# Peptides against a protein of PDB entry 4Y8H: the designs that were tried, part 61

Target 1, 222 residues: chain A of PDB entry 4Y8H
Amino acid sequence: TTIVGVKFNNGVVIAADTRSTQGPIVADKNCAKLHRISPKIWCAGAGTAADTEAVTQLIGSNIELHSLYTSREPRVVSALQMLKQHLFKYQGHIGAYLIVAGVDPTGSHLFSIHAHGSTDVGYYLSLGSGSLAAMAVLESHWKQDLTKEEAIKLASDAIQAGIWNDLGSGSNVDVCVMEIGKDAEYLRNYLTPNVREEKQKSYKFPRGTTAVLKESIVNICD

## One batch from the design tools (peptide; made by RFdiffusion4, then SolubleMPNN)

Design b2_p21_1_s4 (from b2_p21_1, 10 letters changed)
Fold by OpenDDE base, seed 3:
Structure b2_p21_1_s4 (fold): chain B 222 residues (1-222), chain A 21 residues (1-21)
Amino acid sequence: as target 1 above (222 residues)
Amino acid sequence: PDLTTREDQDRYRKELLEKMK
């Protein structure tokens, strides 16, 4: 997995690759690693996909309830606190590493959370097995006062570095843009760099090739 | 906040971390 977050002048961008693996096997080529906590608060997950999804759904539900009770837009720090407390309770037994980002009435925010509940803050962050490759790009090209377009490009380039250099990362780039004063823009499959060119040679499967009638993708992310 | 200086950036990070508690 490669996940990144990048702050820009008027918001924050998160991005992720779409490869899911089960040991040496690619389980899913187009896994969604960006999760909505609230309309304007999103996270990217690394580690066990089931854990990242379950945790983000739980916090999302709690944030929604809290927002309804308070009649206020949820804050990124509230989501962060809930995630932190939950992960800390399980002392790292939940294999969830998260980049949490969003916009709220206090501005744009970008945080990371480790499985044991530690948190970090930055203008750019990367997590996952491809994080080193991504960080090399981020450190080289990040600057202050990025535009939205520059931040999307930087985040995408960082994810691509993970895709090309990390075995645990691959396929497509998903992006979510959270700009102050706007709705979140979720760009599923923003880049699809590994689209197999139509093989000029029609592989006519020999007579007797069993048609795959049903493909069930069971995301068992260990 | 004007985050032009490293000190301002560090202060901003600290403030954010405090808000996370």
Scores: peptide ipSAE 0.000, ipTM 0.209, DockQ to the pose 0.022
Fold by OpenDDE base, seed 4:
Structure b2_p21_1_s4 (fold): chain B 222 residues (1-222), chain A 21 residues (1-21)
Amino acid sequence: as target 1 above (222 residues)
Amino acid sequence: PDLTTREDQDRYRKELLEKMK
């Protein structure tokens, strides 16, 4: 998995690859690793897929209830606190690594949470098995006051770096953009780099077009 | 900032609480 978050001048973007692996096997080529906690608060999950989904759904439900009770838009820090407390309670038994991002009345926010409940804050973050490759891109190209488009590009480039360099990452790039004053924009399969365009060229090479350079008949029945 | 230390976490919580007010 490669997940990233990038702050820009008016919001935050998160992105993820779409490969799911079970050991050495690709289990799903197009899994969703971006999860909605609330309309304007999203997270990207790495680690155990079931744990990431379960924890985000639980917190999402609680945040919704809290929002209804308070008649206020949910805050990213509230989601962060709830996630942190939940993960800390289980002390790493929940294998969820999260990048939590969103916009609220206080502005745009980007956080990470590790499985044991530790949290980080930054302008750009990466997690997952492809995080080093992603971070190399982020560190090289991040600047202050990114535009929305620059941030989307940077996040996507970082994910692609993970896809290319990490065996645990692959397939497509999902993006979620959370801009202040706008609805969240979830861009499922924003990039599909591995979709081989069916090259309309039928490589029906006539039999005999490929020169056989060497033919060796090995008798296996010795 | 890396909030790996308990002190950093407590500081952060305090700052968050202040921002929530």
Scores: peptide ipSAE 0.000, ipTM 0.259, DockQ to the pose 0.026
Fold by OpenDDE base, seed 2:
Structure b2_p21_1_s4 (fold): chain B 222 residues (1-222), chain A 21 residues (1-21)
Amino acid sequence: as target 1 above (222 residues)
Amino acid sequence: PDLTTREDQDRYRKELLEKMK
């Protein structure tokens, strides 16, 4: 997995690859690793897919309830705190590594959470097996006062670095943009760099191109 | 497009998948 978050001048973008693996097997080529906690708060998950999904759903439900009770838009820091407390309670047994990002009445926010409940803050973050490849891109190209378009490009380039250089990452790039004063923009499969072109050539060879070494006709119907 | 709802996300995904065929 490669997940990233990048702050820009008026919001935050998160991005992820779409490969899911089970050991040496690609289980899903187009897994969704971006999860909605609330309309304007999204999470990217690395680690155990089931754990990332379960924890984000749980916190999403609780935040929705909290928002209804308080009649206030949910805050990213509230989501962060709830996630942190939940992960800490399980002492790393929940294999969830999260980038939490969003916009709220206090502004735009970007955080990371590790499985044991430790948290980090930054203008750009990467997690997952492809995080080093992604971070190399982020460190090289990040600047202050990024535009929305620059941040999307930077995030997508960072994910692509993971796709190309990490065995645990692959396929497509998903992006979610959370800009202050706007609805979240979820760009599923924003980039599809591994789409196979239609096979222009037929692998149909004329009969006789390969010698038949043995032919046996078995009558299966007695 | 308000892609904040699950329905909108699913619709958008379907549209993208169709464009990718």
Scores: peptide ipSAE 0.017, ipTM 0.364, DockQ to the pose 0.023; fails the geometry check
Fold by OpenDDE base, seed 5:
Structure b2_p21_1_s4 (fold): chain B 222 residues (1-222), chain A 21 residues (1-21)
Amino acid sequence: as target 1 above (222 residues)
Amino acid sequence: PDLTTREDQDRYRKELLEKMK
């Protein structure tokens, strides 16, 4: 997995790859790793997919209830605190690593949370197995006062670095843009860099290539 | 995290492996 967050002049963008793996097998080529906590607060998840989804849904439900009760728009720091407390309570038994981002009445925010409940803050963040490849791009090209378009490009380039350099990352790039004063823009499959063009070249095996007579699929992992 | 015990180290390694997914 490669997940990133980037702050820009008027908001925050998060992005993720779409590969899901089970050991050496690609389980899903188009897994959604961006999750909505509230309309304007989104997170990207790395770690155990089931844990990231379950935690984000739980916090999303609680934030919705809190918002209805208070008649106020949810705050990113409230979501952060709830996630932190939940993950800390389970002392790393929940394998969820999150980038949490959004806009609220106090502005734009970008945070990360580790499985044991530690938190970090920054203008740009990366998590997952592809995080180092992504961070190399972010550190090289991040600047203050990014435009929305520059931030989307930077985040997408960082995810692509993970896709190309990390075995645990692959397929497509998903993006979510949260700009102050606007609705969140979720861009599913914003980039599809690995769409194999139909092999124009039929590689005819040369005469004498041994035909595969029998394929036996042995499930080695019971 | 206080990684003083082998169990804590193994837990941390497991967490890192999950983080990489």
Scores: peptide ipSAE 0.005, ipTM 0.240, DockQ to the pose 0.057

Design b2_p21_2_s1 (from b2_p21_2, 11 letters changed)
Fold by OpenDDE base, seed 5:
Structure b2_p21_2_s1 (fold): chain B 222 residues (1-222), chain A 21 residues (1-21)
Amino acid sequence: as target 1 above (222 residues)
Amino acid sequence: SFTTSGPFVAAAARGGVLGTP
């Protein structure tokens, strides 16, 4: 997995690759690693896919209840705290590594969470097995005051670094853009750089390719 | 209904679990 988050001047972008693995096997070529916690709060998940999905749904439900109770829009820091406390309670046994991002009445936010419940804050973040490949791109090209378009490009380039260089990453780039004052823009398969072309060679051999070397007829009926 | 088919491991970063060498 390669997941990234990048802050820009008026919001935050998160991006992910779309490969799921089971050991050496590619289990899904086009899985969704971007999860909605609330309409304007999204996360990218690495680690155990079931755990990332389950924990984000649980916190998403609790955030909705909290929002209704408080009559306030959900805050990214509330989601962060709830995720942190939940993951810490399970001492890293819930294999969720998350980049949590969003916009709320307090502004745009970008955080990371590790399975043991530690959290980081940054203007750009990467997680997953492709995180070093992504971070090499981020460290080389990140600047302050990114535009939306520059941030999407930077995030997508960082995911592509994971796709090309990390065995655990592959296929497509998914993007979610959360801009202040706008609805979240979920760009499923924003880039599809691994579309398989038509096979040039036929793998169907004609009948008779395997020669019959010997034939024996055995009567089984008396 | 997001049917999470089987335990898909999105490869965690090596070292993403705090305390694993």
Scores: peptide ipSAE 0.016, ipTM 0.501, DockQ to the pose 0.129
Fold by OpenDDE base, seed 1:
Structure b2_p21_2_s1 (fold): chain B 222 residues (1-222), chain A 21 residues (1-21)
Amino acid sequence: as target 1 above (222 residues)
Amino acid sequence: SFTTSGPFVAAAARGGVLGTP
């Protein structure tokens, strides 16, 4: 997996590759690794696919209930706190490594969470086995005051570095853009750089291509 | 269990490993 987050002048972008593996086997070529916690709070997941999905759904449900109870829009720091406390309680047995990002009434936020419940903050982050490949791109091209378009490009270039150089990463780039004052923009398969060329020929022959030379019907039920 | 990259964490939840950090 390669997952990244990049802050820009008016929001945050997260991106992910779409390969899921089982050891050396590609299990899914187009897995969705971007999860919605709330309408304007999304996360990218690495580690155990089931754990990333389950923990983000659980916290998403609790964030919705908390939002309704408090009559407040969900905050990224609330999701961060709920996630880290849950993961810490399970002492790393829940194999979820997350980049959590979003916009809320306090602004735009970008965090990472590890399976043991540690958290980091940054203007750009990468996780997953492709994280070093992604970070090489981020460190080379990140600057202050990125535009939305520059941040999407930087995030997608960082994911592509994982796709091309990490065995655990592959296929497509998914992007989610969370801009202040706008709805979240989920761009499923924003880039599809690994589309297989069309097969040159069909191996399907018309019915009847093989001639029937002889037919016999035998009753085998007494 | 689907794995992406990183340590093979056989965690109980649904699906493959998305890739370890």
Scores: peptide ipSAE 0.025, ipTM 0.552, DockQ to the pose 0.131; fails the geometry check
Fold by OpenDDE base, seed 2:
Structure b2_p21_2_s1 (fold): chain B 222 residues (1-222), chain A 21 residues (1-21)
Amino acid sequence: as target 1 above (222 residues)
Amino acid sequence: SFTTSGPFVAAAARGGVLGTP
């Protein structure tokens, strides 16, 4: 997996690859690793696919209830705190590694969470087996005050570094853009760089491709 | 592990703009 988050001047972008694996096997070529916690709070997941999906759905449900109870829009720091406390309670047995990002009444936010419940903050982050490939791109090209378009490009280039260089990453790039004062823009398969070319030849060979060199008829009964 | 492994994850719909309800 390669997942990234990048802050820009008026919001945050997250991106992910679309490969799921079972040991050496590609289980899914086009899985979704971007999860909605709330309309304006999204996360990218690495680790156990079922755990990333289940924990984000659980916290998403509890964030909705909390929002209704408090009569307030959901905050990214509330989602962060709920996720980290839940993961810490299970001592890393829930195999979820998350980049959590969003916009709320306090601004734009970007965090990471590890399975044991530790958290980090940054202007750009990467996680997964492709994180070093992604971080090489981020460290080389990140600058202060990125535009939306520059941040989407940087995030997608960082995911592509994972796709090309990490065995655990592959196929497509998914993107989610969260800009202050706008709706979240979820771009499923924003890039599809691994579309298979048309097959040049068929396995249907013409009759006679294998010549009959000899025929013998053997009578089994006298 | 940093690899995304496990059971099948359902594909989300292609593209979308999601606001607050």
Scores: peptide ipSAE 0.031, ipTM 0.490, DockQ to the pose 0.082
Fold by OpenDDE base, seed 3:
Structure b2_p21_2_s1 (fold): chain B 222 residues (1-222), chain A 21 residues (1-21)
Amino acid sequence: as target 1 above (222 residues)
Amino acid sequence: SFTTSGPFVAAAARGGVLGTP
């Protein structure tokens, strides 16, 4: 897995690859690693696919209830705190490594969470087996005051570095853009650089390629 | 070690954190 988050001047972008693995096996070529916690708060997940999905759904449900109870738009820090406390309670047994990002009435936010419940803050982050490949791109090309377009490009380039260089990463790039004052833009398969080419040959032979040498009709019922 | 409870794993490694606000 390669997941990244990048802050820009008016928001935050997260991106992920689309490969799921089971040991050396590619289990899914086009899995979704971006999860919606709330309309304007999204996360990217690495680790156990079931755990990342389940924990984000659980916190998403609780965030909705919290938002209704408080009569306030959900805050990224509230999602962060709920995720952190939940993961810490399970002492790393829930295999969720998350980049949590979003926009709320306090601004744009980008955080990471490890399975043991530690949290980090940054302008750019990467997690997963492709994190070092992604970070090499981020460190080389990140600058302050990125535009939306520059941040999407940087995030997608960082994911591609994982796709090309990490065995645990592959196929496509998914992107979610969260800009202040706008709806979140979920760009499923924003890049599809690994479209399989058409097979050069078919194993379907014309009828009659194999000659019928003998035919016998046997009545098995008298 | 990353513990996985499901059949599908997105391999995770150490994440980098840079540029604290």
Scores: peptide ipSAE 0.013, ipTM 0.447, DockQ to the pose 0.369; fails the geometry check

Design b2_p21_2_s2 (from b2_p21_2, 10 letters changed)
Fold by OpenDDE base, seed 1:
Structure b2_p21_2_s2 (fold): chain B 222 residues (1-222), chain A 21 residues (1-21)
Amino acid sequence: as target 1 above (222 residues)
Amino acid sequence: SFTTSGPFVDAAARGGYLGSP
């Protein structure tokens, strides 16, 4: 997995690859690693696929209830705290590693969470087996005051670095853009750089193409 | 050691799931 988050001047972008694995096996070529916690708060997940989905759904439900109870838009820091406390409670047994990002009335936010409940903050983050490949791109090209377009490109380039260089990453690039004052823009398969070209020939031949040259019947019963 | 039986989205480097003791 390669997941990244990049802050820009008016919001935050998260991106992910789309490979799921089971050891050396590619389980899914086009899995979705971006999860919605709330309309304007999204996360990217690494670790156990079921755990990342389940924990984000649980916190998403509780954030919705909290929002309704308080009559306030959900805050990224609330989601962060709820995720942190939940993951810590389970002492890393919930295998969720998350980049959590969003926009709320306090601004744009980008955080990471590890399975044991530790959290980090930054203007750019990467997690997953492809995180070092992604970070090489981020460290090389990140600057302050990125535009939306620059941030999308940077995030996508960082994910591609994971796709090309990390065995655990592959296929496509998913992107979610959360800009202040706008709805979240979820771009499923924003890039599909691994589409196989059309097969030049078919290997399906008519029945009987291979002639039967000889037939023998052998009785195997005594 | 980290082990999973289900579909996995690798977190080997930062996040330290795969390859961690």
Scores: peptide ipSAE 0.105, ipTM 0.627, DockQ to the pose 0.152; fails the geometry check
Fold by OpenDDE base, seed 5:
Structure b2_p21_2_s2 (fold): chain B 222 residues (1-222), chain A 21 residues (1-21)
Amino acid sequence: as target 1 above (222 residues)
Amino acid sequence: SFTTSGPFVDAAARGGYLGSP
């Protein structure tokens, strides 16, 4: 997996690859690793797919209830705290590694969470097996005051670095853009750089490739 | 239904911010 988050001047973008694996096997070529916690709070997940989905749904439900109770829009830090406390309680046994990002009345936010419940903050982050490949791109091209378009490009380039260089990453780039004052823009398959080409040749042998040397018909019914 | 059959994402949680402690 390669997941990234990048802050820009008026919001935050997260991106992910779309490969799922089971050991050495590609289980899904186009899985969705971006999860909605709330309308304006999204996360990217690495680790155990079931755990990332389950924990984000759990926190998403609780955030919705909290929002209704308080009559306030959900805050990214609330989601962060709930995720952190939940993951910490399970001492890393819930294999969820998350980049959590969003916009709320306090601004735009970008965090990461590890399975043991530690959290980080930054203007750009990467997680997953492809994180080093992604970080090489981020460190090379990140600057302050990125535009939305620059941030999307940077995030997508970072994911592509994972796609091309990490065995655990592959296929497509998904993007979610969360801009202050706007609805979240989920760009499923924003880039599809690995569309399979048409097979150049068919390995279907023509009839007669293997000669029949002998045929015998045996009656099995007496 | 929590379908347990979700594809495993490679858990190499190499946290991006290997930044300063």
Scores: peptide ipSAE 0.019, ipTM 0.501, DockQ to the pose 0.291
Fold by OpenDDE base, seed 3:
Structure b2_p21_2_s2 (fold): chain B 222 residues (1-222), chain A 21 residues (1-21, ends at bonding distance)
Amino acid sequence: as target 1 above (222 residues)
Amino acid sequence: SFTTSGPFVDAAARGGYLGSP
């Protein structure tokens, strides 16, 4: 997995690759690693797919209830706190590593959470097996005061570094853009750089291409 | 933490459940 978050001048972008694995096996070539906690708060997940999905749904539900109870738009720091307390309670047994990002009445925010409940803050973050490949791109090209377009490009380039260089990452780039004063823009398969080419030949040979050399009929009933 | 149960979104290195048990 390669997941990234990048702050820009008026919001935050998160991005992810779309490969899921089971050891050496590609389990899904186009999985979704971007999860909605609330309309304007999204996260990218690495770790156990079921845990990332389940924990984000749980906190998403609780954030909705909290928002209704308080009559306020949900805050990213509230989601962060709920996530970290939940993960800490389970002492890393919930295998969720998250980049949490969003916009709220206090501005744009970008955080990361580890399975044991630690949290980090940054203008750019990467997690997953492809995080070092992504970070190489981020460290090389990140600057202050990025535009939306520059941030999307930077995030996408960082994910692609994971796709090309990390065995645990692959296929496509998903993006979610959260800009202040706008609805979140979820860009599923924003880039699809790994479309399989049309096969040059068909393996549907005419019947009889491989000769039957011998036939035997065996009665297996007594 | 490495759970081999189910599909992983590889999290090795900086948030790495997938490669890191």
Scores: peptide ipSAE 0.089, ipTM 0.620, DockQ to the pose 0.156; fails the geometry check
Fold by OpenDDE base, seed 2:
Structure b2_p21_2_s2 (fold): chain B 222 residues (1-222), chain A 21 residues (1-21)
Amino acid sequence: as target 1 above (222 residues)
Amino acid sequence: SFTTSGPFVDAAARGGYLGSP
């Protein structure tokens, strides 16, 4: 997995690859690793696929209830705290490693969470087996005051570094853009760099392709 | 450790499965 987050001048972008694995097997070539916690708060997940999806759904439900109870729009720091406390309670047994990002009335935010409940903050982050490949791109090309378009490009280039250089990453690039004052823009399969061309030949051979070299008729009835 | 019991999104290098039981 390669997941990234990048802050820009008016919001935050997250991106992910689309490979799921079972040991050495590619289980899904086009899995979704971007999850909606609330309309304007999204996360990218690495680790156990079921855990990342389940924990984000649970916190998403609780964030909605909290929003209704407080009569306030959901805040990224609230989602962060709820995720952190939940993961810590399970002592790393819930295998979720998350980049959490969003926009709220206090601005744009970008955080990471590890399975044991530790958290980090930054202007750019990467997680997953492809995180070092992604970070090489981020460290080389990140600058202050990125535009939306520059941030999307940087995030997608970082994911592609994982796709090409990490065995645990592959297929496509998914992107979610969260800009202040706008709805979140979820770009499923923003890039599809691994589409296979049509097969030029078939292994469906015509009848008679295999020559009969010898025939023997055995009468088994007396 | 890495779990192989089900589908997973590899997280080995940064965060990842480091310290997972």
Scores: peptide ipSAE 0.101, ipTM 0.628, DockQ to the pose 0.158; fails the geometry check

